# Peptides against a protein of PDB entry 6A30, part 5

Target 1, 150 residues: chain A of PDB entry 6A30
Amino acid sequence: AQDADNVLQPIMDLLDSNLTLFAKICEKTVLKRVLKELWKLVMNTMERTIVLPPLTDQTMIGTLLRKHGKGLEKGRVKLPSHSDGTQMIFNAAKELGQLSKLKDHMVREEAKSLTPKQCAVVELALDTIKQYFHAGGVGLKKTFLEKSPD

## One batch from the design tools (peptide; aimed at target 1 D16 L19 T20 A135)

Design b1_p10_1_s4 (made by RFdiffusion4, then SolubleMPNN; from b1_p10_1, 6 letters changed)
Fold by OpenDDE base, seed 4:
Structure b1_p10_1_s4 (fold): chain B 150 residues (1-150), chain A 10 residues (1-10)
Amino acid sequence: as target 1 above (150 residues)
Amino acid sequence: MTSWEKLALE
């Protein structure tokens, strides 16, 4: 439990700060889309950290940023100013680049099978993250969270 | 309840 908390705390802090910002500036439908993309990013980052040696994590963030930028332009989201809101999201999303640095806090498996202890930590971590994204039903649906982001 | 969750409910 403690090991999982130690691994998760940096991720949770980063997510909370960014999602708080997004919740303030995004309409609910946009926020849900952001949550979905963040979920994918988190899952992919975890998968790469656990299963694969990190390829250039910057490409995933770039893709996320590009998708968010396009989604905001088309949505009649009464952002106080469309330009400012998009820029704020873009700037905030750059901070998600720090998710790649969180790999150092995760058990990097260099091509070795996780020990039972490590598996338990990962499972607990995943459950915690799922609960966080579900947010008592306000966030993502359980059915979405149980699906692979792929 | 997370900070963002509270905001998302508003």
Scores: peptide ipSAE 0.324, ipTM 0.874, DockQ to the pose 0.596
OpenDDE base, seeds 1, 2, 3, 5: peptide ipSAE 0.277, 0.316, 0.286, 0.288; ipTM 0.858, 0.872, 0.863, 0.862

Design b1_p10_2 (made by RFdiffusion4)
Pose (drawn by RFdiffusion4):
Structure b1_p10_2 (pose): chain A 105 residues (1-54, 100-150), chain P 10 residues (1-10)
Amino acid sequence: AQDADNVLQPIMDLLDSNLTLFAKICEKTVLKRVLKELWKLVMNTMERTIVLPPSKLKDHMVREEAKSLTPKQCAVVELALDTIKQYFHAGGVGLKKTFLEKSPD
Amino acid sequence: TATWAEKALE
């Protein structure tokens, strides 16, 4: 849990002062649109940074084996991910839980 | 997880 907090700390420091500023000054729809968009952005950047997928093999170029995360690493990632989801739900001001769950991103 | 929303509502 402490490790997951440390992972999320950089992105939370960035969004905190913001998300906070918004919903204060945005209509509901405007806020929702921005959060939905920032959501897609975070999920996409994570997909393409911490988990980028894995070369000529014999003759025909095959994808390499993925280097598995350690058990502790897997757990930190899962928890941190589940935490960002709750962060964007924001207990009922952010995105609905139903939207986040079915988010293709 | 919800602190930013609570501040925004105040």

Design b1_p10_2_s1 (made by RFdiffusion4, then SolubleMPNN; from b1_p10_2, 3 letters changed)
Fold by OpenDDE base, seed 2:
Structure b1_p10_2_s1 (fold): chain B 150 residues (1-150), chain A 10 residues (1-10)
Amino acid sequence: as target 1 above (150 residues)
Amino acid sequence: TSSWAKKALE
């Protein structure tokens, strides 16, 4: 548990900073869209980090953004900067490139097969992230978080 | 405004 917390803390800090900002400047519907996109990015990053051969952060982020980052076409966003919602997601994803470090902590072996211990750590990490995105109901619905991202 | 982390703990 302590190991999982240590691994997740930097990610949680990053997410907290971004989501705090987004919650402040986005109307509710836009915030939900941002959360959904970030959730997909996080899940895909974790999956790829564990299952696929090592990729550079930039390459991974670029691939994820191309697949899932369709941008925010609707909603009102009161941006403190001159960036649009799409740029915000891009920036968030770029910062979340630190998720690649999760591989070093969770997957110590080059083998694609996880040990039972590694599986337990991943499961705990996923549960923690789900709870964080749910945020007591102010974030994403549990039903959404339980589904695999497309 | 509360941080997101604070919301998660509520």
Scores: peptide ipSAE 0.371, ipTM 0.871, DockQ to the pose 0.213
OpenDDE base, seeds 1, 3, 4, 5: peptide ipSAE 0.362, 0.358, 0.370, 0.365; ipTM 0.868, 0.868, 0.870, 0.870

Design b1_p10_2_s2 (made by RFdiffusion4, then SolubleMPNN; from b1_p10_2, 4 letters changed)
Fold by OpenDDE base, seed 4:
Structure b1_p10_2_s2 (fold): chain B 150 residues (1-150), chain A 10 residues (1-10)
Amino acid sequence: as target 1 above (150 residues)
Amino acid sequence: MTEWAKKALE
């Protein structure tokens, strides 16, 4: 349990800060979309870190964030012109790019089968992350989180 | 604890 907490704490701190920010600045529908993409990113990062030795491509996180930034342009929902919101999202996205640094804190396990202890840690980690993304029902639905390939 | 964390732990 303690080992899981130590590994998760940096991730949780980052997620908590960013999710709180997004919840404040995003409309509910936008927030849900951001949460879904963030969830996929977190899951992919965890999977690659735990199951696959890190392929060096730092570029994928940047590409995902860049693609979603463009999609916000076309819907003329007059979001009040607070120029500050887009920059905040961009800055938050940069901070989320530091999730790559969290890779250094996750034990680079060789492509060996996770020990039962490691599996338990991962399960606990996943449950915690799911809880954070659910946020008492404000975030993503449990059914969405549970269907995500673990 | 952020407001988000509060909701998550509720």
Scores: peptide ipSAE 0.246, ipTM 0.824, DockQ to the pose 0.212
OpenDDE base, seeds 1, 2, 3, 5: peptide ipSAE 0.231, 0.241, 0.214, 0.227; ipTM 0.815, 0.822, 0.805, 0.822

Design b1_p10_2_s3 (made by RFdiffusion4, then SolubleMPNN; from b1_p10_2, 4 letters changed)
Fold by OpenDDE base, seed 2:
Structure b1_p10_2_s3 (fold): chain B 150 residues (1-150), chain A 10 residues (1-10)
Amino acid sequence: as target 1 above (150 residues)
Amino acid sequence: STEWAKKALE
């Protein structure tokens, strides 16, 4: 549980910050589209992180995720003025884009099989993230979340 | 937290 928390917390903080902002400034249809894209990004990032041995270390993963998440102010997202909306979206997108850069910190190596413990952590992490995106049924549908992202 | 979703997606 502690291991999963260490891996998840940076991602969850990043997601919460950005989605809170997007939820305030985007209409519902746009927000749903953003959710789908974020889901794909998160899943792809996790997949790459898991497959590459150098980043299977919890400390490294946590550090990398935290580093990429630092761009998000933990503070109460003040609603930007109408005039600043575009800039805020840009900034948020830039912060989210840091997740995609995780691959740049990885040396492409052959996929290594996860230990049972690692599998359990990943499974818990995936479940938590799925629940987050599902958001009690108002977010992404379970059927969508169960599909492999392209 | 799902607070972001409740207001925006309900």
Scores: peptide ipSAE 0.502, ipTM 0.925, DockQ to the pose 0.415
OpenDDE base, seeds 1, 3, 4, 5: peptide ipSAE 0.347, 0.333, 0.342, 0.340; ipTM 0.866, 0.860, 0.865, 0.861

Design b1_p10_2_s4 (made by RFdiffusion4, then SolubleMPNN; from b1_p10_2, 5 letters changed)
Fold by OpenDDE base, seed 2:
Order: structure tokens, then C-alpha cells, then sequence
Structure b1_p10_2_s4 (fold): chain B 150 residues (1-150), chain A 10 residues (1-10)
């Protein structure tokens, strides 16, 4: 559980910050689209992280995510005036882009089979992320979350 | 509820 938390917390913080911003500035249909794209990105990143590098690199991922996530100033996002909305989206997109870069920095190592312990951690992590994206029905539907992202 | 979910409900 602690290992899963250490891996998930930076991702969750980044997601929460970005999704909070998007929820404020996007109408519901756009927000749903953003959620779907973020879900895809997260799943693809996790898949590569699990399949390619040893789990020990997850701490590096967490550190990288934390380092890049710190760019989200904890500050009360003063709802920028309408004029600042574009810049906020750009900044959020830039932060999300760091997740994609994480993908590029992960050296494709040969997929090693996960140990039972590692599988359990991954399962817990996936469940946690699914629940987060579902958000009691406010977010993505369970049926969507159960499908493999393309 | 997550912070973003609360915002989405507002």
C-alpha cells in the first residue's frame, strides 16, 4: 500500500490540479473529452512503465512528476480573468506534456513478468486511478474505464 | 469527493 501511494501521489496531485483547472474553465462535454484523453495518457504511461522499466524506476517517475508538478503553484488559482484562460490552458497542457516526456525517457527494456507483489501494487494503483476518474459517477463511466485505451 | 469532482459539480 505504501509503495502504491508513493507512486500514485505525484500523478494524483498532477491530475487533481489539472482537472480542477479544466473543471473550472471547461463546459461538461469538453471536460469529458479531457478526462478521456487524460485517462488514455495515464493508462499508456502506466503500461509502458510497468512493461518496460523495473518498478524501481517508478520512484524516478514520481520524482519527475513531482518536479514537474511543482510548476502547478499550490496558489489559489485566482480564477484568472477571461484573458488569462488561454495561458492557463497552455500551462496545464505543458504540465501534461511532461507526462508524455516521461514516456520518451523510459528506455524500452524487455518486458519482465511482474512478481505477484508487483501485480498487486499495479492492481491497487489501477483501481485507485479508475475510482478517481469515475469520481462517484461525476467523471468517466465505469464501462469506459474498463476498456483498454487505444 | 476529489477536488476536481467538486468543481465539476459546481
Amino acid sequence: as target 1 above (150 residues)
Amino acid sequence: ASRWAKEALE
Scores: peptide ipSAE 0.483, ipTM 0.916, DockQ to the pose 0.473
OpenDDE base, seeds 1, 3, 4, 5: peptide ipSAE 0.463, 0.466, 0.474, 0.469; ipTM 0.911, 0.911, 0.913, 0.912

Design b1_p10_3 (made by RFdiffusion4)
Pose (drawn by RFdiffusion4):
Structure b1_p10_3 (pose): chain A 105 residues (1-54, 100-150), chain P 10 residues (1-10)
Amino acid sequence: AQDADNVLQPIMDLLDSNLTLFAKICEKTVLKRVLKELWKLVMNTMERTIVLPPSKLKDHMVREEAKSLTPKQCAVVELALDTIKQYFHAGGVGLKKTFLEKSPD
Amino acid sequence: TKWLEFAEEE
């Protein structure tokens, strides 16, 4: 849990002062649109940074084997991910839980 | 966080 907090700390320091500033000055729809968009952005960047997918093999170029995360690493990632989701739900001001769960991103 | 505190106030 402490490790997951440390992982999310950089992105939370960035969004905190913000998400906070918004909903204060945005209409519901405007806020929801921004959060939905920032959501897609975070999920995409994570997909393309911490988990980029894994060369000519014999003759026909095959994808390499993925280097598995350690058990502790897998757990930290799962928890941190589940935490960002709750962070965007925001207990009922942010995105609905139903939207986040079915988010294709 | 300030965001979660704000959300609770609402």

Design b1_p10_3_s1 (made by RFdiffusion4, then SolubleMPNN; from b1_p10_3, 4 letters changed)
Fold by OpenDDE base, seed 5:
Parts: structure tokens; C-alpha cells; sequence
Structure b1_p10_3_s1 (fold): chain B 150 residues (1-150), chain A 10 residues (1-10)
């Protein structure tokens, strides 16, 4: 559990900040569309992380996010008090674009078979992310999350 | 309410 949390924490912090904002400012259908695109991005990133073991280190994700994200202080999204909701979405989209860049910087290592321990950590991480995207029923439907390619 | 708080209420 702790290993999964450590791997997910940088992504979860970014997602929590952005999704909390989007839930406040977006209409329900727009929010659902954003969640679906983010889910695809996260799943694709995780798939590559599973196939590329060396990138499971929180330090690499944190370093890559920090290298591109000079504006997000730890835990406080200081939204400019006077920025239009459109500017906030644009800034959030720019921050999410860093996850795509993270994908491109993922070093191709040889596909090592996951150990049983690593498989258990990945399974727990996937369950945690599914719960996070469901968000008590405010987010994506469980049926949609369960049909995602593992 | 934080998005993470909504996820923890289940």
C-alpha cells in the first residue's frame, strides 16, 4: 500500500488540484469529458510505467513535473485572484500537458517481467486510481473504469 | 470539498 501511494502521490496531487478546480467551474458534461481524457492519459502513462520499471520512482516523476512546472507550489494552487476561469483552465491544461511530456521522457528499458510483489502494487495502485476518478459517484462511472484496458 | 475528499467518503 505505501509503495503504491508513494508512486501515485505526485500524480494524485496534480490531479486533485486540477479536478477540484474543474469540479467547481465546469458544467457536468464538460467535467465528464475532461475526466475521460485524463483517465486515458493516466492509464497510458501507467501502462508505460509498468512496462518501463525504472520510472516508478516518485523522484523521477517529481523531478520531471518540477522541471516543467515552476508555478505549482506544493499543495497550494495559488490561483491568481483575478484570473478568469478560462485562464485557470488553460493553466491547468498546461500543467496536465507536462504528463504527456513525462511520457516522452520515459526511458525505454527492456520489458522486465513484474515480480509478484510489483504486480500486487500495480493492482492496488489501479484500484486507488479507479476510486479517485469515481470520487464517490461525482466522477466517472465504475462501469467505465472497469472496461479500461488493464 | 477537495476531489480527494470526495473519493475518501466511500
Amino acid sequence: as target 1 above (150 residues)
Amino acid sequence: TSWLELAKEL
Scores: peptide ipSAE 0.333, ipTM 0.844, DockQ to the pose 0.465
OpenDDE base, seeds 1, 2, 3, 4: peptide ipSAE 0.329, 0.261, 0.271, 0.288; ipTM 0.844, 0.815, 0.838, 0.845

Design b1_p10_3_s2 (made by RFdiffusion4, then SolubleMPNN; from b1_p10_3, 5 letters changed)
Fold by OpenDDE base, seed 2:
Structure b1_p10_3_s2 (fold): chain B 150 residues (1-150), chain A 10 residues (1-10)
Amino acid sequence: as target 1 above (150 residues)
Amino acid sequence: SSWLELAKEL
């Protein structure tokens, strides 16, 4: 459980920051669309991370997320005017796009089958992320979250 | 407010 939390925490922090921002600046229908696309991105990233074994360095995911997360200075988010919202979405999308670069670096390692322990961690991680996106029923529907993005 | 808190308000 502690290992899963350590792996998930950087992703959850990134998701919480971005989703909090989107919830504030997006209309409900736009937010729902963003949630769906973000879910697909997260699932694709996780699937590739699962197929590609180098989950060993908590430091790499944490460092990549931290290097790109340093742009989220804890500055008092003055609700930006409508024009600033688009730029913030773009910046958030750019930060999320760095998850795709994490993909390219991970693709080079041979797909090793996950150990039973790794599978359990991944399952717990997936369940946690699903619950987070579901948000007590206000977010994405469980039926949507249970569908393969493929 | 966290995402979960904001989501409950939506």
Scores: peptide ipSAE 0.352, ipTM 0.873, DockQ to the pose 0.593
OpenDDE base, seeds 1, 3, 4, 5: peptide ipSAE 0.330, 0.317, 0.350, 0.339; ipTM 0.866, 0.859, 0.871, 0.867

Design b1_p10_3_s3 (made by RFdiffusion4, then SolubleMPNN; from b1_p10_3, 6 letters changed)
Fold by OpenDDE base, seed 2:
Structure b1_p10_3_s3 (fold): chain B 150 residues (1-150), chain A 10 residues (1-10)
Amino acid sequence: as target 1 above (150 residues)
Amino acid sequence: SSWLKLAKEL
């Protein structure tokens, strides 16, 4: 459990920051669409991370997330005017798009079958992320989250 | 989390 939390925490922090921003600036229908796209991106990234050899360095995911997350200075987010919202979405999407570049640096090593321990961690991680996107029923529907091809 | 809090308010 602690290992799963350590692996998930950087992703969860990034998601929380981005989703918090989107919830503030997006209309409800737009937010739902963003949530669906983020879910797909997260699932695709997780699938690739599972199939690709474990990035041994927690530091690399953390450093990649931290290098891109440094743009979120703890500045008192004055609610930007409507025009600034689009740029913030673009910047947040660009930061999330850097998760796709993790793909290019991960050498296609042969899909080693996950050990039972790794499978359990992944299952716990998936459940945690699903619960987070479900957000007590206010976020994405469970049926949508369950239809994602694992 | 801030997201969960905001989501409950929507």
Scores: peptide ipSAE 0.314, ipTM 0.859, DockQ to the pose 0.699
OpenDDE base, seeds 1, 3, 4, 5: peptide ipSAE 0.299, 0.290, 0.303, 0.300; ipTM 0.854, 0.848, 0.854, 0.852

Design b1_p10_3_s4 (made by RFdiffusion4, then SolubleMPNN; from b1_p10_3, 5 letters changed)
Fold by OpenDDE base, seed 2:
Structure b1_p10_3_s4 (fold): chain B 150 residues (1-150), chain A 10 residues (1-10)
Amino acid sequence: as target 1 above (150 residues)
Amino acid sequence: SSWLKLAEEL
């Protein structure tokens, strides 16, 4: 459990920051659409991370997230005017898009079968992320989250 | 989390 939390924490922090921002600036229907796209992106990234050899350095994910996260200065987020919201979405999408570049640097090593321990960690991670996206019923429906190809 | 709090308000 602690290992799963350590692996998930950077992703969860990024998601919490971005989803908090989107919840503030997006209308509910737009937010739902963004959530669906983010879910797909997260699932795709996780699938690739599972199939690709573990990035040994927690520092690389943390550093990649930290290098891009440095743009979120703790400045008192004055609710930007409607025009600034689009740019913030674009910037947040660009930051999330850097998760896709993590794909290009991960050499396609042969899909080694996950050890039973790794499978258990992944299952716990998936359940945690599903619960997070479900958000007590206000986020994505469980049926939608379960239909994602594992 | 801030997301969960905000999501509960939506």
Scores: peptide ipSAE 0.246, ipTM 0.823, DockQ to the pose 0.685
OpenDDE base, seeds 1, 3, 4, 5: peptide ipSAE 0.237, 0.234, 0.243, 0.233; ipTM 0.820, 0.815, 0.822, 0.809

Design b1_p10_4 (made by RFdiffusion4; failed a check: a repeat of another design)
Pose (drawn by RFdiffusion4):
Structure b1_p10_4 (pose): chain A 105 residues (1-54, 100-150), chain P 10 residues (1-10)
Amino acid sequence: AQDADNVLQPIMDLLDSNLTLFAKICEKTVLKRVLKELWKLVMNTMERTIVLPPSKLKDHMVREEAKSLTPKQCAVVELALDTIKQYFHAGGVGLKKTFLEKSPD
Amino acid sequence: KTKWMEFAEE
């Protein structure tokens, strides 16, 4: 849990002062649109950076084996991810839980 | 708690 907090700390320091500033000054729809968009952005950047997928093999160029995360690393990633979701739900001001769950991103 | 979560609770 402490490790997951440390992983999310950088992105939370960035969004905190903001998400906070918004919903204070945005209509519901405007806020929802921004959060839905920032949500897609975070999920996409994570997919591209910490988990980029894995070369000519014999003759025909095959994808290499993924280097598995350690058990502790897998757990930290799962928890940190589940935490960002709750962070965007925001207990009922942010995105609905039903939207986040079915988010294709 | 983050300022965002405190705001959301209000």

Design b1_p10_4_s1 (made by RFdiffusion4, then SolubleMPNN; from b1_p10_4, 6 letters changed)
Fold by OpenDDE base, seed 4:
Structure b1_p10_4_s1 (fold): chain B 150 residues (1-150), chain A 10 residues (1-10)
Amino acid sequence: as target 1 above (150 residues)
Amino acid sequence: MTSWEKLAAE
């Protein structure tokens, strides 16, 4: 438990900072959409970090943003300015590139296969992130969080 | 309770 928390703390701090900003400036519906996109970004980043060879932080973020950014453009989200919200999400996503550090903490061993201990840490980490995004019910629905981000 | 959770609940 403590190991997972220690690994996630930098990510959680980053997410909290960005989501606090978004919560201040976004309407609830917009915020929910932002949460969904951030969830996808986090999950995809974790998946790539754990399963795929290390990509450069910029390449990983750029690929994730390109893949998920298309979904943000189509939303009739009454953002005060679509451009401003997108830019903020882009900036937040860029900072989420620090998820690469999660790999260094979780998968120190060159072996692509997680040890049982590492698997347990990942599971706990995922649960923590899910709880964070659920936020006592004000965030994403549990049913959404249990689905594949793809 | 996270900072953003508090704001979102508001």
Scores: peptide ipSAE 0.397, ipTM 0.894, DockQ to the pose 0.652
OpenDDE base, seeds 1, 2, 3, 5: peptide ipSAE 0.374, 0.391, 0.371, 0.367; ipTM 0.891, 0.893, 0.890, 0.888

Design b1_p10_4_s2 (made by RFdiffusion4, then SolubleMPNN; from b1_p10_4, 6 letters changed)
Fold by OpenDDE base, seed 2:
Structure b1_p10_4_s2 (fold): chain B 150 residues (1-150), chain A 10 residues (1-10)
Amino acid sequence: as target 1 above (150 residues)
Amino acid sequence: MTSWEKLAKE
């Protein structure tokens, strides 16, 4: 449990910051679309992280996420005036784009079989992320979250 | 309840 939390916390913090922003500025239909795209991105990133580098680089993912997440200063999100909303969306999209770049920089290491312990951590991590995106029913449907990203 | 969940219910 503790290991999964340590791996997930940087991702969850980034997601929570971005989703909080989008929830404030986007209509519910747009927010659902953003959630779907974020889900795909997270799943693809998780798949690559699991298949390619050994979990020894928890520090690299955390450091990369922290290096790219440092732009979200804990500043009091003053509700931006209408003009500031576009810039905030752009900044959030830029941060999400950096997650995509993380995908490209992950060297295709040979898919090593995960140990049973690693599999259990991944399963717990995936369940936690699914619950987060479902958000008690206000987020993505369970049926969508259970489908493999095409 | 997450921060964004609260906002999405609103």
Scores: peptide ipSAE 0.398, ipTM 0.896, DockQ to the pose 0.601
OpenDDE base, seeds 1, 3, 4, 5: peptide ipSAE 0.382, 0.376, 0.396, 0.379; ipTM 0.892, 0.890, 0.895, 0.891

Design b1_p10_4_s3 (made by RFdiffusion4, then SolubleMPNN; from b1_p10_4, 6 letters changed)
Fold by OpenDDE base, seed 4:
Structure b1_p10_4_s3 (fold): chain B 150 residues (1-150), chain A 10 residues (1-10)
Amino acid sequence: as target 1 above (150 residues)
Amino acid sequence: PTSWEKLAAE
């Protein structure tokens, strides 16, 4: 359990930072849409991580979230003006949209054989992420999370 | 609840 949490913690921290920003700026329906796109992105990246050789040290999610999160350095959360927030959302949505299209063009390589221990870690990781996105009911519906994002 | 969960619940 701790191993999966340790692996996921950096991603979850980054997600929390970004979602905090989006929650402040976005209306609830927009936030829901952002959550759905982020869920797809996370699932796609995890699939690639399992199927593809470890991508370089920065998970594509980490890179994507950092590109948008670099503005979220701890210090002055200047609540971007409504105009700045809108532009950030637009840019984030554009990048998320491009990532979804990229998946359709990538040849699905055969999943690497995982050991039972690795399978257990992946399962725990998936459950943790699902719970995170469900967020006690304020996030995505369980029925949505149980469906393939493909 | 996380920070964003609190915000989303409002």
Scores: peptide ipSAE 0.406, ipTM 0.892, DockQ to the pose 0.580
OpenDDE base, seeds 1, 2, 3, 5: peptide ipSAE 0.382, 0.400, 0.385, 0.395; ipTM 0.885, 0.890, 0.886, 0.889

Design b1_p10_5 (made by RFdiffusion4)
Pose (drawn by RFdiffusion4):
Structure b1_p10_5 (pose): chain A 105 residues (1-54, 100-150), chain P 10 residues (1-10)
Amino acid sequence: AQDADNVLQPIMDLLDSNLTLFAKICEKTVLKRVLKELWKLVMNTMERTIVLPPSKLKDHMVREEAKSLTPKQCAVVELALDTIKQYFHAGGVGLKKTFLEKSPD
Amino acid sequence: KTKWEEFAEE
């Protein structure tokens, strides 16, 4: 849990002062649109940074084996991910739980 | 708690 906090700390320091500034000054729809968009952005950047997928093999270029995360690393990633979801739900001001769960991103 | 979590609770 402490490790998951440390992983999310950089992105939370960035969004905190913001998300906070918004919903204070945005209509519901405007806020929802921004959060939906920031949500897609975070999920996409994570997909393309911490988990980029894995070369000519014999003759025909095959994808290499993924280097598995350690058990502790897997757990930290799952928890941190589940935490960002709750962070965007924001207990009922942010995105609905039903939207986040079915989010294709 | 983050300022965002406190704001959301209000």

Design b1_p10_5_s1 (made by RFdiffusion4, then SolubleMPNN; from b1_p10_5, 5 letters changed)
Fold by OpenDDE base, seed 2:
Structure b1_p10_5_s1 (fold): chain B 150 residues (1-150), chain A 10 residues (1-10)
Amino acid sequence: as target 1 above (150 residues)
Amino acid sequence: ETSWEKLAKE
């Protein structure tokens, strides 16, 4: 459990910051679309991280996410004034773009088989992320989360 | 409850 939390915490912090911003500035249908795209991005990133053992180091993942997430200052998200909304969307999109770049820079290495312990950690991590995106029913439907991203 | 979940309920 602790290992999964350590791996997930940087991702969860980044997601929570971005989703908080989007929840404030987006209409519910737009927010739902953003959630779906973020889910796909997270799943694809996790898949590549599992396939690439060198990046499974918590420190490396944390460093990469921190390096690409540097734009989200822990600052009190002031409610954007009407004029600031566009800039905030742009900044959030830029941060999401950095996550996409991280995906693209991950070299397709040969899938190594995970140990049973590693599989258990991944399973717990996936369950945690699914629950996070479901958000008690406010977020994505369970049926959507259980499908493999195309 | 997450911070964004609370906001999405509003």
Scores: peptide ipSAE 0.454, ipTM 0.910, DockQ to the pose 0.582
OpenDDE base, seeds 1, 3, 4, 5: peptide ipSAE 0.431, 0.429, 0.353, 0.446; ipTM 0.905, 0.904, 0.860, 0.906

Design b1_p10_5_s2 (made by RFdiffusion4, then SolubleMPNN; from b1_p10_5, 5 letters changed)
Fold by OpenDDE base, seed 4:
Structure b1_p10_5_s2 (fold): chain B 150 residues (1-150), chain A 10 residues (1-10)
Amino acid sequence: as target 1 above (150 residues)
Amino acid sequence: MTSWEKLAAE
């Protein structure tokens, strides 16, 4: 438990900072959409970090943003300015590139296969992130969080 | 309770 928390703390701090900003400036519906996109970004980043060879932080973020950014453009989200919200999400996503550090903490061993201990840490980490995004019910629905981000 | 959770609940 403590190991997972220690690994996630930098990510959680980053997410909290960005989501606090978004919560201040976004309407609830917009915020929910932002949460969904951030969830996808986090999950995809974790998946790539754990399963795929290390990509450069910029390449990983750029690929994730390109893949998920298309979904943000189509939303009739009454953002005060679509451009401003997108830019903020882009900036937040860029900072989420620090998820690469999660790999260094979780998968120190060159072996692509997680040890049982590492698997347990990942599971706990995922649960923590899910709880964070659920936020006592004000965030994403549990049913959404249990689905594949793809 | 996270900072953003508090704001979102508001």
Scores: peptide ipSAE 0.397, ipTM 0.894, DockQ to the pose 0.649
OpenDDE base, seeds 1, 2, 3, 5: peptide ipSAE 0.374, 0.391, 0.371, 0.367; ipTM 0.891, 0.893, 0.890, 0.888

Design b1_p10_5_s3 (made by RFdiffusion4, then SolubleMPNN; from b1_p10_5, 5 letters changed)
Fold by OpenDDE base, seed 2:
Structure b1_p10_5_s3 (fold): chain B 150 residues (1-150), chain A 10 residues (1-10)
Amino acid sequence: as target 1 above (150 residues)
Amino acid sequence: MTSWEKLAKE
């Protein structure tokens, strides 16, 4: 449990910051679309992280996420005036784009079989992320979250 | 309840 939390916390913090922003500025239909795209991105990133580098680089993912997440200063999100909303969306999209770049920089290491312990951590991590995106029913449907990203 | 969940219910 503790290991999964340590791996997930940087991702969850980034997601929570971005989703909080989008929830404030986007209509519910747009927010659902953003959630779907974020889900795909997270799943693809998780798949690559699991298949390619050994979990020894928890520090690299955390450091990369922290290096790219440092732009979200804990500043009091003053509700931006209408003009500031576009810039905030752009900044959030830029941060999400950096997650995509993380995908490209992950060297295709040979898919090593995960140990049973690693599999259990991944399963717990995936369940936690699914619950987060479902958000008690206000987020993505369970049926969508259970489908493999095409 | 997450921060964004609260906002999405609103």
Scores: peptide ipSAE 0.398, ipTM 0.896, DockQ to the pose 0.598
OpenDDE base, seeds 1, 3, 4, 5: peptide ipSAE 0.382, 0.376, 0.396, 0.379; ipTM 0.892, 0.890, 0.895, 0.891

